# Peptides against a protein of PDB entry 6TME, part 2

Target 1, 324 residues: chain A of PDB entry 6TME
Amino acid sequence: NRLKRAYIALQAWKKAFYSDPFNTAANWVGPDVCSYKGVFCAPALDDPSVLVVAGIDLNHADIAGYLPPELGLLTDVALFHVNSNRFCGVIPKSLSKLTLMYEFDVSNNRFVGPFPTVALSWPSLKFLDIRYNDFEGKLPPEIFDKDLDAIFLNNNRFESTIPETIGKSTASVVTFAHNKFSGCIPKTIGQMKNLNEIVFIGNNLSGCLPNEIGSLNNVTVFDASSNGFVGSLPSTLSGLANVEQMDFSYNKFTGFVTDNICKLPKLSNFTFSYNFFNGEAQSCVPGSSQEKQFDDTSNCLQNRPNQKSAKECLPVVSRPVDCS
Target 2, 324 residues: chain A of PDB entry 6TME as posed
Amino acid sequence: NRLKRAYIALQAWKKAFYSDPFNTAANWVGPDVCSYKGVFCAPALDDPSVLVVAGIDLNHADIFGYLPPELGLLTDVALFHVNSNRFCGVIPKSLSKLTLMYEFDVSNNRFVGPFPTVALSWPSLKFLDIRYNDFEGKLPPEIFDKDLDAIFLNNNRFESTIPETIGKSTASVVTFAHNKFSGCIPKTIGQMKNLNEIVFIGNNLSGCLPNEIGSLNNVTVFDASSNGFVGSLPSTLSGLANVEQMDFSYNKFTGFVTDNICKLPKLSNFTFSYNFFNGEAQSCVPGSSQEKQFDDTSNCLQNRPNQKSAKECLPVVSRPVDCS

## One batch from the design tools (peptide; aimed at target 1 A54 D76)

Design b1_p8_4 (made by RFdiffusion4)
Pose (drawn by RFdiffusion4):
Parts: structure tokens; sequence; C-alpha cells
Structure b1_p8_4 (pose): chain A 324 residues (1-324), chain P 8 residues (1-8)
């Protein structure tokens, strides 16, 4: 009996609810699972006459609990939204049985430990949001082999390198912000198709920017701030025909900021503050344009306010890194 | 699945 399996799964889950501030599971009684709050039923995909539990949405319920293995019984679920709860522990391996999983959002919870690799087992997965948890360790490179449209990894404790496989991703949005990733951005980044937004804010990345970034002609947001990148901005960045937001602040970049970048057509907010740039095109000057917003604070620029001292600048400015 | 989501 199909809905019985859903009943058991949801009752096993309620048992694990230690605190439910909004009494969200108060009506989770009896066999009519489709009436349970946060449970969404629909016709079966292969038979419109059969009723199935197809979605779970407990966004913002602030429930402290954990996900028991019995949730593996919800075999028809394709939508799982539990943003802003207090679900702790790990994602049960049994969730690999949820073969219709399409959108999985466990953002802003209390999950911990290694990347939830059960997500790699879902053939229809398109949206994966694990941001704002305590996931840590290496990132499974094979994640970028899945045909994910969106990958949100920000605000975890992930470490080590960006996988070389990133160029295989079909994602329109990828966030790595606020982890402990290290090393260089892979040269394969230029092969990412469909990419519109990529956020690296606040990691431990270094090395020069790969010239292959210039191939991302559909990117609207490129944010590499608060890392440790060195070298000059690649002249290939003129290929970012669609970039609207570009932020390289808080790095160790040196050299010139040219109008090759500052005059990009759709570029509206270009922040390159807190680097070691010793020259900038006139068109790159903040306050100079009514359409474009620039920020050059704390660089090594003559005749500009709030720059680094000459004492701090000459050692770095006179020793540019050979990107080789 | 899109229809399911719209129904939610």
Amino acid sequence: as target 2 above (324 residues)
Amino acid sequence: IAAWKAAM
C-alpha cells in the first residue's frame, strides 16, 4: 500500500522532531498523509489515477530534528524543501531510493560532515542547495558531471581544490563562497556551458586568473573577491560580453585596469578595491560615470583617494608575479 | 514535476 509507506515515513520523521516551534506537524495524524501540513500530493507520473506524495516543503519551520532512514520510503518525492530548519546530522543514505529527486534544498540547517554523496545517485537531479550547513572536506569532483542547473555550496567548511571537472558543469549558477577552498581556479572553467553566475567570495584561492575566464560570454556575475589571487587581470576578460557585476576586491592583483574591461557593455558594478593596481584607465575611475559604478579604494594609484602608502606599494608593485 | 511545483 503506497500511501501507507508514506504514512510510516512521516510518522518516523515526526518521532524525530525534538522541537517544532510553529507546531507545523500538529496535524500529522492518521492515514490521510495528503492533508499533513508541508506534505504535497499529486497524480503519479506514470498514472494520473494514482495518488502519491510528490513533495515536501517545510521551509522556515525551524524544526530541530534529524532525517531518519525511513524517509527512504517516500519513493515518489521529487521536491524536498527544508530551508531554515534545524535538521541535524547527516543525510540518510536511504534517500538514494528517491529516484525522482529533482530539487533538494537543505540550505540553512545543522547538517554536518562529508559532502552528502547520496545526491550523486539521483538521475533527475537539477537543483542542489546545501549552503549554510557544516559540510566539510573535499568536494566530490563527479558533482560537476551531473546535469545540475544550480549548485549552492556557499557557507560550509569545504576544503582543498576546485575540481578539474568544473568545466563539465551545465549549471547556470554555482556558488563556492565562504568555504576554505584553496589553490587555483582550473583552466577548464572556460568550458562551462550555460554559466550565468559564479561566486567564490571568501576562500583561500590563489594563483593567477586563468585567461579561459574570458570564454564565459554569458556570465552576468563574476565575484572572486576576498581570496589571494595574484598577477594582472587577464586581457581576455574583454570577452565577458554580458557581465553585469564583477568583483575582484580583496586580493593581491597588480598592474593596470584598462578600458578593455571598464567599457564592457553591460558592466554596471566593477569593484577592484583592496589590491595592488598601479594604474587605471580614465573610464575606470569611480565617480566618472553616471551609468557605471566603480570602486578603487586601497590600491596603488597616484592621484586617487584612500590608496595604499607608497611604502607598502613599491615592494609589491615592483615585483609582479610571472603568471607561469 | 513542474506542475507539481506550481500546485504547491

Design b1_p8_4_s1 (made by RFdiffusion4, then SolubleMPNN; from b1_p8_4, 6 letters changed)
Fold by OpenDDE base, seed 1:
Structure b1_p8_4_s1 (fold): chain B 324 residues (1-324), chain A 8 residues (1-8)
Amino acid sequence: as target 1 above (324 residues)
Amino acid sequence: VKEWKEKI
C-alpha cells in the first residue's frame, strides 16, 4: 500500500524533527497521511482510484531536524517544498526512488556535503532550488544536461569552475551568486537559448567576459558583480536586446563603456561602478536619461565625481588586459 | 517559480 509506505516515511521524518516551533507536525498522527499538515494527496498517475502522497509543503515551518532515508518511501511525490527550515545533514540518496520529482525546493536550510547528485537521477525535474545552504565542492556538469526551468545555487560553498555544459541548459533562471566559483565564464554560455536571468554575484570568477554573452537575446537580468573579471566589456553586449538589469560592478574591468551598451533598448539599470573604466559615452553618464539609471562610481573616469585616484588607476589602466 | 530576487 502506497499510503502505508508514506505513513512510515512521514513518521520517520517526524522522529527526525529536533524542533517544530509552529507544531506543524502536531496532527501527524495515525494512518490518514492525507490529513497531515503540509501533505498533499492526489490520484496516482498509474491508477486514478488510488490516492497517493503527491506533494510536501513545509515552507517556512522553521523545523530543525534532518531528512531520514525513509523519505525514499514517498515514491509518488512530485512536489517537495521544505524551504526556510533548519534541516541539516545531507540529502538522502534514497530520494532517487522519487522518480516523479518535478519541483525540489530545499532552499534556506542547513544542508551540507557535496552537490545532491540524487537530483540528477530525477528524470522529470524542472525546478531545483538548493540556495542558502552549505553545499560544497564541485558543481556536476550533468546538472546542465537536465531540462530544468530554474536552477538556484546561490549562497552555498560551491567551488571550482562553472561547467562548460552550461550552454546546454534550457533554464530561464540560473543563480551562481555567493559561492566560491572560479575561472572564466564558459564561452558556451551564449548557447543558453531560454535564459532570462543569470547571476554570478560574489564569486571568484576571473578572466575576460566571453563575447558569446551577446548571443543571450532573451536575457533580462545579467549580473556579474563582485568578481575578478578583467579586460573590456565585450562589444557584442550590444546584442542584449532585452536586458533590463545589468551589473558589472566590483570587478577589474578596463577600457571604454560604449554608447552601444548604454543605449540598449530595454536597459533600465546599468551598474558598472567599482572598476577601472577610463572612459564612458555620454549615454552612460548618470542622469543622462530619465528612463535609465547608471552608476559609474569608483572608476578611472575623467571629469566625473567619486572616481579612483590617479595613483590607484594608473597601474591598472596602463596595463590593459587584451581579451582578443 | 521563485524569483531569484526574493533571496539574494
Scores: peptide ipSAE 0.047, ipTM 0.814, DockQ to the pose 0.056
OpenDDE base, seeds 2, 3, 4, 5: peptide ipSAE 0.039, 0.045, 0.048, 0.035; ipTM 0.781, 0.811, 0.816, 0.767; seed 4 fails the geometry check

Design b1_p8_4_s2 (made by RFdiffusion4, then SolubleMPNN; from b1_p8_4, 6 letters changed)
Fold by OpenDDE base, seed 1:
Structure b1_p8_4_s2 (fold): chain B 324 residues (1-324), chain A 8 residues (1-8)
Amino acid sequence: as target 1 above (324 residues)
Amino acid sequence: VEEWKKKI
């Protein structure tokens, strides 16, 4: 019986709770698991006469505990939302049995260890949110071979380079922010056909921005702030016909910020502060447009307020990185 | 699904 297996799983999970401040699991008593708070039942896909546990929603429950291996008995679960809790430990490998997994949100918890490779085993996964945890090590390249709509990796301890497989991703949203990613952005990034939003904030990324970024015609948000990027902005950024929010602040960029970038037709905010830019077009000047906001603070610009000193600028500006 | 924009 599927509900009997679900009962075993949910009772094992209740025993794995160290704290339940809102008494969320108070009604988790008896065999009627479909009455449990945060447990959602639906007709099974293979037999509409059979009721199964199809979803878990424990978002914002502030539950302290861990995920026991018995959760692998929830074989009919397609939606697993447990964000904003205090769950710790690792994601159980037994979750590989949840072959219907469609949305997996474990964000804002205390999970540790490597990337939860069990997520790669789910053939139908569309939404992966593991942000605001303590996941560490390398991002597996295979994550981008999956037909995901959204990939949230931000605020973790991920290290190493961004996989070149990123160009295979069908995701509309990908976040890398606030990790320890290093190396260059792969040139394959321009192959992300469905990309709307990509965020690299606050990593150890370096090198030149690839010209292939300009192929991201559907991108509305591009944030590469707080990294170690060098060289000039790619001239191909003029191809970002739908970009609304663009941030290159807190890098080591040099050269001239062009009209072709600042006149992008959908651009609402462009932040390029805290770099070593030595010139900007008039269209990039803060206050030059009523429809666009610019920040040119702390660059090497002439006749602009709040710029770096000549002493700070000269060593960098005199040694431009060639990205060609 | 919570608006991801609010969590970054």
Scores: peptide ipSAE 0.044, ipTM 0.818, DockQ to the pose 0.059
OpenDDE base, seeds 2, 3, 4, 5: peptide ipSAE 0.043, 0.044, 0.043, 0.040; ipTM 0.787, 0.808, 0.804, 0.783

Design b1_p8_4_s3 (made by RFdiffusion4, then SolubleMPNN; from b1_p8_4, 7 letters changed)
Fold by OpenDDE base, seed 3:
Structure b1_p8_4_s3 (fold): chain B 324 residues (1-324), chain A 8 residues (1-8)
Amino acid sequence: as target 1 above (324 residues)
Amino acid sequence: VEEWRQKI
C-alpha cells in the first residue's frame, strides 16, 4: 500500500521532468520503487516489516521540471535532497503530509514564490536548505521557533526585516547572504545559544550593530559585509572568544577599531575594509601578526596605504552616528 | 545522511 502510493508519486514526478540529462529517472519503471535511482527505502518506523520510501537523493542531477502535488503521497520520506537541479515553480503544499521530514534540501534550483511555509509544518525538521533559488517576500518569524540545526536562506529574493524571533533559533549555521533584507540586526541575536556561523553578506541591512552580538560566545564565523551598517563597532565584540572569521567590509562604519577586537584569541581573519574608520589600534594593522590576517583598505585611516581621500572621508567622519 | 548536505 505505501509503496503503491510512492509509485504513483514518483511516476507523477517523472512526468513532471522536462529534461533529465543524466537519465537519472531512466530506471523509474515498474512497481519496484526501491530500485529507482535516487530513491531509498527503509523499514517503516511504525512497522519494521513494511518497506517504505524514506529518502530521495537527486542532488546534482541537472533535472529540469517541477514538483507535482502527488509528492504529498511520499508520507514516509524523512530525507529530501534535490539540490543542484533546474526544478521550477513552487514547493507543493501537499508536502505537509510528509510529517517525518527531517532534512529538506532544495537548494540551487529555480524555485519561486514566497517562503515555502509548508516547511514550518514539519515537526521534526532539523535541516532546511533553500539557498540559491528565487524565493521572495518576507521571512516568516516562525522559522526561528523551530528546532533547526541549520538554516540556509542565502542567494534568494527575500525582503523586509530579519525577524526578532532570530534569538529563539537553536541553529548552529544561519545564512541570510545575498538577499534584500533591510533594517537593523535585531538585538535578540545575542540570545542565539548554539550559533557558530552567521552570514549577512550583501543585503540592505542598516543601522548600528547591536551590542548583543558580543554575547555570541560560540560564533566562529561572523560576516556582515556589503550592507549599510553605520556607527562604531560595538566594544562588546571583545566577547567573541571563538570568532575565527570576521568581516565588516563594504559598510559605512566609523570610529576606531580597537585592540580588544583585533586581539580576539581565535581571530584568524578580520576584514574591515571599505568603511570610514578613522583610526585603528596597532594590533589591527595588516602584517602586525603572523597568525592573523587583517584588511584595512579603503577607510579613513591616517598613514595607511589605499585609503579614501579626505574629500570622501570628511562628510562621513565629521558626522558620526551615535549608536549609544 | 550528512553526505547529502550541500557544503557551505
Scores: peptide ipSAE 0.075, ipTM 0.826, DockQ to the pose 0.178
OpenDDE base, seeds 1, 2, 4, 5: peptide ipSAE 0.068, 0.051, 0.064, 0.071; ipTM 0.835, 0.826, 0.833, 0.832

Design b1_p8_4_s4 (made by RFdiffusion4, then SolubleMPNN; from b1_p8_4, 6 letters changed)
Fold by OpenDDE base, seed 5:
Structure b1_p8_4_s4 (fold): chain B 324 residues (1-324), chain A 8 residues (1-8)
Amino acid sequence: as target 1 above (324 residues)
Amino acid sequence: IEEVKKKI
């Protein structure tokens, strides 16, 4: 009996709660699991006459606890939303049995350990949100082989390089922000077909920006701020015909910010502050447009306010990194 | 970006 297995799983989970401040699981009593708060039943895909647990929504329940291995008995669950809790420990490998997993949101918890590789086992996964946790180590390259709509990795402890497989991703939204990623952005980034929003904020990324970024024709948000990027902005950024928000602030960029970038047709906000740019086109000057906002603060620009001193600029500007 | 969530 599928509901009996679900009952075992849910009772094991309730037992794994250390705190349930909103008494979310107070009604988790008895065999009628479909009446449980945050448990959603639906007809089974293989037999519409059978009712199964198809979804969990415990978002914002502030529950402290862990995910017990018995959750692997929830074999019909396609939607697992448990964000904004205080769940700790690791994602159980037993969740590999949840072969219908479609949306997995464990964001804003206290999960630890390596990337939850069990997520890679779900053939139908479309939404992965593991942000605001303490996941660490390498990002598995295989994550980008999955046909995901969104990949939220931000605010974790992921280390090492961004996998070259990123170019295989069909995700519209990808977040790397506030991790420990290092190395260069892979040139394969330009192969991302459906990318609308990508953020790299607050990592240890370095090197030159790949020219292939300019191939991201559908990107509306590109934020590479707070990294260690060097060199000039790629001239190919003129290809970002749909970019609205662009941020390169808090890097080590040098060179000239061109008209071709600042005149991008949909650009609404372009922040390139806290770099070592030594020139900008008139179209890049803050206040030059009513429709566009620019920030050129703390660069090496002449005749602009709030720039770095000559002492700070000279050693960097005089040694521009050649990205060719 | 940070507010994007799917729902059951």
Scores: peptide ipSAE 0.067, ipTM 0.848, DockQ to the pose 0.088
OpenDDE base, seeds 1, 2, 3, 4: peptide ipSAE 0.053, 0.066, 0.067, 0.049; ipTM 0.818, 0.843, 0.845, 0.816; seed 2 fails the geometry check

Design b1_p8_5 (made by RFdiffusion4)
Pose (drawn by RFdiffusion4):
Structure b1_p8_5 (pose): chain A 324 residues (1-324), chain P 8 residues (1-8)
Amino acid sequence: as target 2 above (324 residues)
Amino acid sequence: FAEKYTSL
């Protein structure tokens, strides 16, 4: 009995609810699971006459609990939204039985430990949001082999390198911000298809920017701020024909900012503050344009306000890194 | 939800 399996799974889950501030599971009684709050039923994909539990949505319920193995019984679920709860512990391995999983959002919870590799087992997975948890350790490189449209990893404790496999991703949006990733951005980044937004804010990345970034001609947001990148901006960045937001602030970049970048057509907000740039094109000057927003604070630029001192600048400015 | 699900 199909809905019985859903009943058992949801009752096992209610048992694990330690605190439900909004009494969200108050109506989770009896066998009519489709009437349970946050449970969404629909016709079976292969038979419109059969009723199935196809979605779970408890966004913003602030429920403290954990996900028991019995949730593996919800074999028809394709949508799982639990943003802003207090679900703790790990994602049960039994969730590999949810073979129709398409969109999995466990953002802003209390999950911990290694990357939830059960997500790699879902053949139809398109949206994966694990941001704002306590996941840590290495990132499974094979995650970029899945045909994910969106990958949200920001605000965890992930460590080590960006996988070389990133160029295989078909994602339109990828966030790595606020982890402890280290090392260089892989040269394969130029092979990412469909990429529109990529956010690296606040990691421990270094090395020079790969010239292959310039191949990302559909990117609208490129944010590499608050890392440790060195070298000059690659001249290949003129290929970012669609970039609208570009932020390189808080790095160790040196050299010139040219109009090759500052005159990009759709570029509206270009922040390169808190680096070691010793020259900029006139068109790159903040306050100079009514359409474009620039920020050059704390660089090594003559005749500009709020720059670094000459004392701090000369050691770094006179020793540029050979990107080789 | 039901419409989104069946559209898969």

Design b1_p8_5_s1 (made by RFdiffusion4, then SolubleMPNN; from b1_p8_5 with F1Y Y5V; failed a check: a repeat of another design)
Amino acid sequence: YAEKVTSL

Design b1_p8_5_s2 (made by RFdiffusion4, then SolubleMPNN; from b1_p8_5 with Y5V)
Fold by OpenDDE base, seed 1:
Structure b1_p8_5_s2 (fold): chain B 324 residues (1-324), chain A 8 residues (1-8)
Amino acid sequence: as target 1 above (324 residues)
Amino acid sequence: FAEKVTSL
């Protein structure tokens, strides 16, 4: 009986709660698991006469605890939303049995260990949110082989390089922000055909931006701020016909910020502050447009306020990195 | 279930 297995799983999970401040699991008593708060039942896909646990929603429950291996008995779960809790430990490998997993949100918890590779075993996964945890180590390249709509990785402890497989991603949203990623952005990034939003904020990324970024015709948000990027902005950024929000602040960029970038047709906000840019087009000057906001603060620009000193600029500006 | 909004 599928509901009996679900009962075993849910009771094991309740036992794994250290704190339930909102008494979310207070009604998790007895065999009628479909009445449990945050548990959703639906007809099974293989037999519409059978009721199964199809979804879990414990979002914002502030529950402290861990995910026990018995959760692998929830084999009919397609939606697993447990964000904004205090769950700790690792994601159980037993969740590989949840072959219908469609949306997996464990964001804003206290999960630790390596990337939960069990998520890669789910053939139908479309949404993966593991942000705001303590996941560490390498990002598996295989994540981008998945047909995901969104990939949220931000605010973790991931390190090493961004996989070159990123170009295979069909995701509209990808977040890398606030990790420990290093190395260059892969040139394959330009192959991300469905990308709308990509965020690299607050990593240890370096090198030149790949020219292939200019192929991201559907991108509306591109944020590469707070990294170690060098060289000039790629001239191919003029191809970002739909970009609305662009941030390159807090890097080591040099060179000239061109009209072709600042005149992008959908550009609403362009922040390039806290770099070593030594020139900008008039169209890039803050206040030059009523429709666009620019920030050129703390660069090496002449005749602009709030710039770096000549002493700070000269050593960097005199040694431009050639990205060609 | 609603898709989680992008936030940092």
Scores: peptide ipSAE 0.048, ipTM 0.817, DockQ to the pose 0.059
OpenDDE base, seeds 2, 3, 4, 5: peptide ipSAE 0.041, 0.051, 0.042, 0.041; ipTM 0.783, 0.822, 0.780, 0.778; seed 3 fails the geometry check

Design b1_p8_6 (made by RFdiffusion4)
Pose (drawn by RFdiffusion4):
Structure b1_p8_6 (pose): chain A 324 residues (1-324), chain P 8 residues (1-8)
Amino acid sequence: as target 2 above (324 residues)
Amino acid sequence: LPTYESLS
């Protein structure tokens, strides 16, 4: 009995609810699971006459609990939204039985430990949001082999390198912000298809920017701020024909900012503050344009306000890194 | 569930 399996799974889950501030599971009684709050039923994909539990949505319920193995019984679920709860512990391996999983959002919870590799087992997975948890350790490179449209990893404790496989991703949005990733951005980044937005804010990345970034001609947001990048901006960045937001602030970049970048057509907000740039094109000057927003604070630029001191600048400015 | 039904 199909809905019985859903009943057992949901009752096993309610048992694990230690605190439900909004009494969200108050009506989770009896066998009519489709009437349970946050449970969404629909016709079976292969038979419109059969009723199935196809979705779970408890966004913003602030429920403290954990996900028991019995949730593996919800074999028809394709939508799982639990943003802003207090669900703790790990994602049960039994969730690999949810073979129709399409969108999985466990953002802003209390999950911990290694990357939830059960997500790699779902053949139809398109949206994966694990941001704002305590996941840590290495990132499984094979994640970029899945045909994910969106990958949100920001605000965890992931470490080590960006996988070389990133160029295989078909994602339109990828966030790595606020982890402890280290090393260089892989040269394969130029092979990412469909990429519109990529956010690296606040990691421990370094090395020079790969010239292959310039191949991302559909990117609208490129944010590499608050890392440790060195070298000059690659001249290949003129290929970012669609970039709208570009932020390189808080790095160790040196050299010139040219109009090759500052005059990009759709570029509206270009922040390169807190680096070691010693020259900029006139078109790159903040306050100079009514359409474009620039920020050059704390660089090594003559005749500009709030720059670094000459004392701090000369050691770094006179020793540029050979990107080789 | 339009998203769910669209998977058919």

Design b1_p8_6_s1 (made by RFdiffusion4, then SolubleMPNN; from b1_p8_6, 3 letters changed)
Fold by OpenDDE base, seed 3:
Structure b1_p8_6_s1 (fold): chain B 324 residues (1-324), chain A 8 residues (1-8)
Amino acid sequence: as target 1 above (324 residues)
Amino acid sequence: LPLVLSLS
């Protein structure tokens, strides 16, 4: 019965293929779905004597098509990996029936529409990768209430603010890069207990950096480059004891880059170029350390090469944003 | 390892 439902689903999906350049679905013929390329069977969790479709892996198949609603018949699937294809349309709401979903990777496709809220219905979801698509609109705040290990949202069309619920996330890796997020980074960010890597690159984020960033003791990568951030760097950044890669480039930061930041014990690369910083400590100067790389290019620094003109600096530096 | 944004 379960494999018969899987057969119906997989045959409906094969019919939804517009192009299969590598003939991946060429052997998708007949009732033996466990022999299908990219289909993986396992004993059912509720009955080990029953074989079920537990996984799909069609990564890098360059398949053009869509996800038909009949995929909701794959009720035993825990792993769904279909990255690097040309699937279009929306994620079917019928996938809510896949209650065992553990890893969901639809990255590098042509999916459109709002955030796939069906992913929020999966109680056991640990990995969510929807990057490199055309998903749009608001990020649901409930995404951070999920016990996810990783959240990949980069290279989409997401808009609005980052939800305050971000502080509830237990994810080690979170990517927001290359979207249309706006507003401030929530102060609740400092409550992210397991965060190792967070990337905000290339959004429309603004305001002051919250002081609470300094509470991210486990963070190794912090990239906030290519945004509209203003004010001084928080002095609390001295608390980032494990940060290795830090990037604040291409913002509107002002003030002084301190020794306490540049002397962070694990810091390997610190890029603060293309801002309006008017001073830096000697420890921040490029070439001052053999173990650390710095970039101070295109700031308002005195006696440094490749800085902005006084004409560009004066209007911004003379009107520092107070973040207190 | 630094985060790789690209899938390539």
Scores: peptide ipSAE 0.033, ipTM 0.745, DockQ to the pose 0.035
OpenDDE base, seeds 1, 2, 4, 5: peptide ipSAE 0.031, 0.030, 0.027, 0.029; ipTM 0.736, 0.741, 0.715, 0.740

Design b1_p8_6_s2 (made by RFdiffusion4, then SolubleMPNN; from b1_p8_6, 3 letters changed)
Fold by OpenDDE base, seed 3:
Structure b1_p8_6_s2 (fold): chain B 324 residues (1-324), chain A 8 residues (1-8)
Amino acid sequence: as target 1 above (324 residues)
Amino acid sequence: LPSVLSLS
């Protein structure tokens, strides 16, 4: 009965394919769904004597089509990987029936519409990858209430502010890059106790960086480049004991880049180019270290090459934003 | 079984 439902779902999906250039679904014929290419069966959790469809892997199949609602019949699926296809439309709400969902990867497709809130209905979800799509609108605050290991949101059309609930996240990796997020980074960011990598690249974020960023003791990658951040770098950044890659380039930062930041013990690359910094410590100067790489290009620094003109600097540097 | 795939 369970495999019969799977057969109905998979045949409906095959009918929803517009193009299958690698003939991935060529063998999707007959009731033996466990023999289908990209379909993986396993013993059911509730009855080991029953075989069920537990996983889908259609990664890199370049399939054009959509996800039909009949996919909700795949109630035993825990792994759903359809990375790098040309699937369009929305994620079906019928997938709420897939209560065992553990890893969901629909990245690098042509999905549209709001955030797929059906993903929030899965109690055991640990991995969510929806990057490189056309999802839009607000990010639901509830995403950070999930016990996820990784949250990949980059390269979409998400708007509005980053939810304050971000501090509740236990994820080690979170990507916001290349969206349309606006507003300030929430002060609650410092409460992300398991964070290793966070990327804000290429949004419309603004305001001062929260001092609480300095509480991210486990972060190895922090990239806030290509935004509208203002003010000085928080002195609390000296607390980033494990940061290896740090990028603040292409913002509107002002003030002095301190020794305490540039001498961070694990720092390998620190890029603060294309801002309005008016001073830097000697330890921040490119070439000052063999172990660290720095880029101070296009700031308001004196006696450094490739800086902004006085005409460009004066209006900004003379009116520093006070973040205190 | 399927594995996690990362994109750059």
Scores: peptide ipSAE 0.055, ipTM 0.820, DockQ to the pose 0.066
OpenDDE base, seeds 1, 2, 4, 5: peptide ipSAE 0.035, 0.046, 0.034, 0.045; ipTM 0.776, 0.806, 0.765, 0.803; seed 1 fails the geometry check

Design b1_p8_6_s3 (made by RFdiffusion4, then SolubleMPNN; from b1_p8_6, 3 letters changed)
Fold by OpenDDE base, seed 3:
Structure b1_p8_6_s3 (fold): chain B 324 residues (1-324), chain A 8 residues (1-8)
Amino acid sequence: as target 1 above (324 residues)
Amino acid sequence: LPFVLSLS
């Protein structure tokens, strides 16, 4: 009996709770698991006459505990949302049995260990949110072979390079922010056909920006701030016809910020502060437009306020990195 | 899917 298996799983999970401040699991008593708070039942896909546990929603419950291996008995679960709790430990490999998994949100928890590769075993996964945890190590290249709509990885401990397979991603939103990623952005980034928002904030990324970024014609948000990028901004950025929010601040960029970038038709905010730019077009000057906001603070610009000293600028500006 | 869960 599927509901009996679900009962075993849910009771094992309740035993794995260290704290339940809102008494969310107070009614998790008896065999009627479909009445449990945060448990949702539906007719089974293979037999409409059978009721199964199809979803879990424990969002914002502040529950402290761990995910026991018995959760693998919830084989009919397609939606698993447990964000904003205090769950710790690792994602159980037994969750590989949840072959219907469609949306998996474990964000805002205390999960540790490597990337939860069990997520790669789910053939129908469309939404993956593991942000605001303590996941570490390398990002598996295979994550971008999945047909995901969104990939949230930000605020973890991931390291190493961004996989070149990123170009295979069909995701509209991808976040890498606030990790320990290093190396260059792969040139394959320009192949991300459905990309709307990509965020690289606060990593150890370096090198030149690939020219292929300019091929991201559907991008509305591009944030590469707080990294170690060098060289000039690619001239191909003029191809970002739909970009609204663009941030290159807190890098080591040099060269001239061009009209072709600052006059992008949908551009609302462009921040390029805290770099080593030595020139900007008039269209890039803060206050030059009522429709666009610019920030050129702390560069090597002449006749602009709040710029770096010559002592700070000269060593970098005199040795421009050639990205050609 | 038979129902929609809240995302945040």
Scores: peptide ipSAE 0.056, ipTM 0.815, DockQ to the pose 0.176
OpenDDE base, seeds 1, 2, 4, 5: peptide ipSAE 0.028, 0.045, 0.028, 0.039; ipTM 0.735, 0.784, 0.731, 0.777

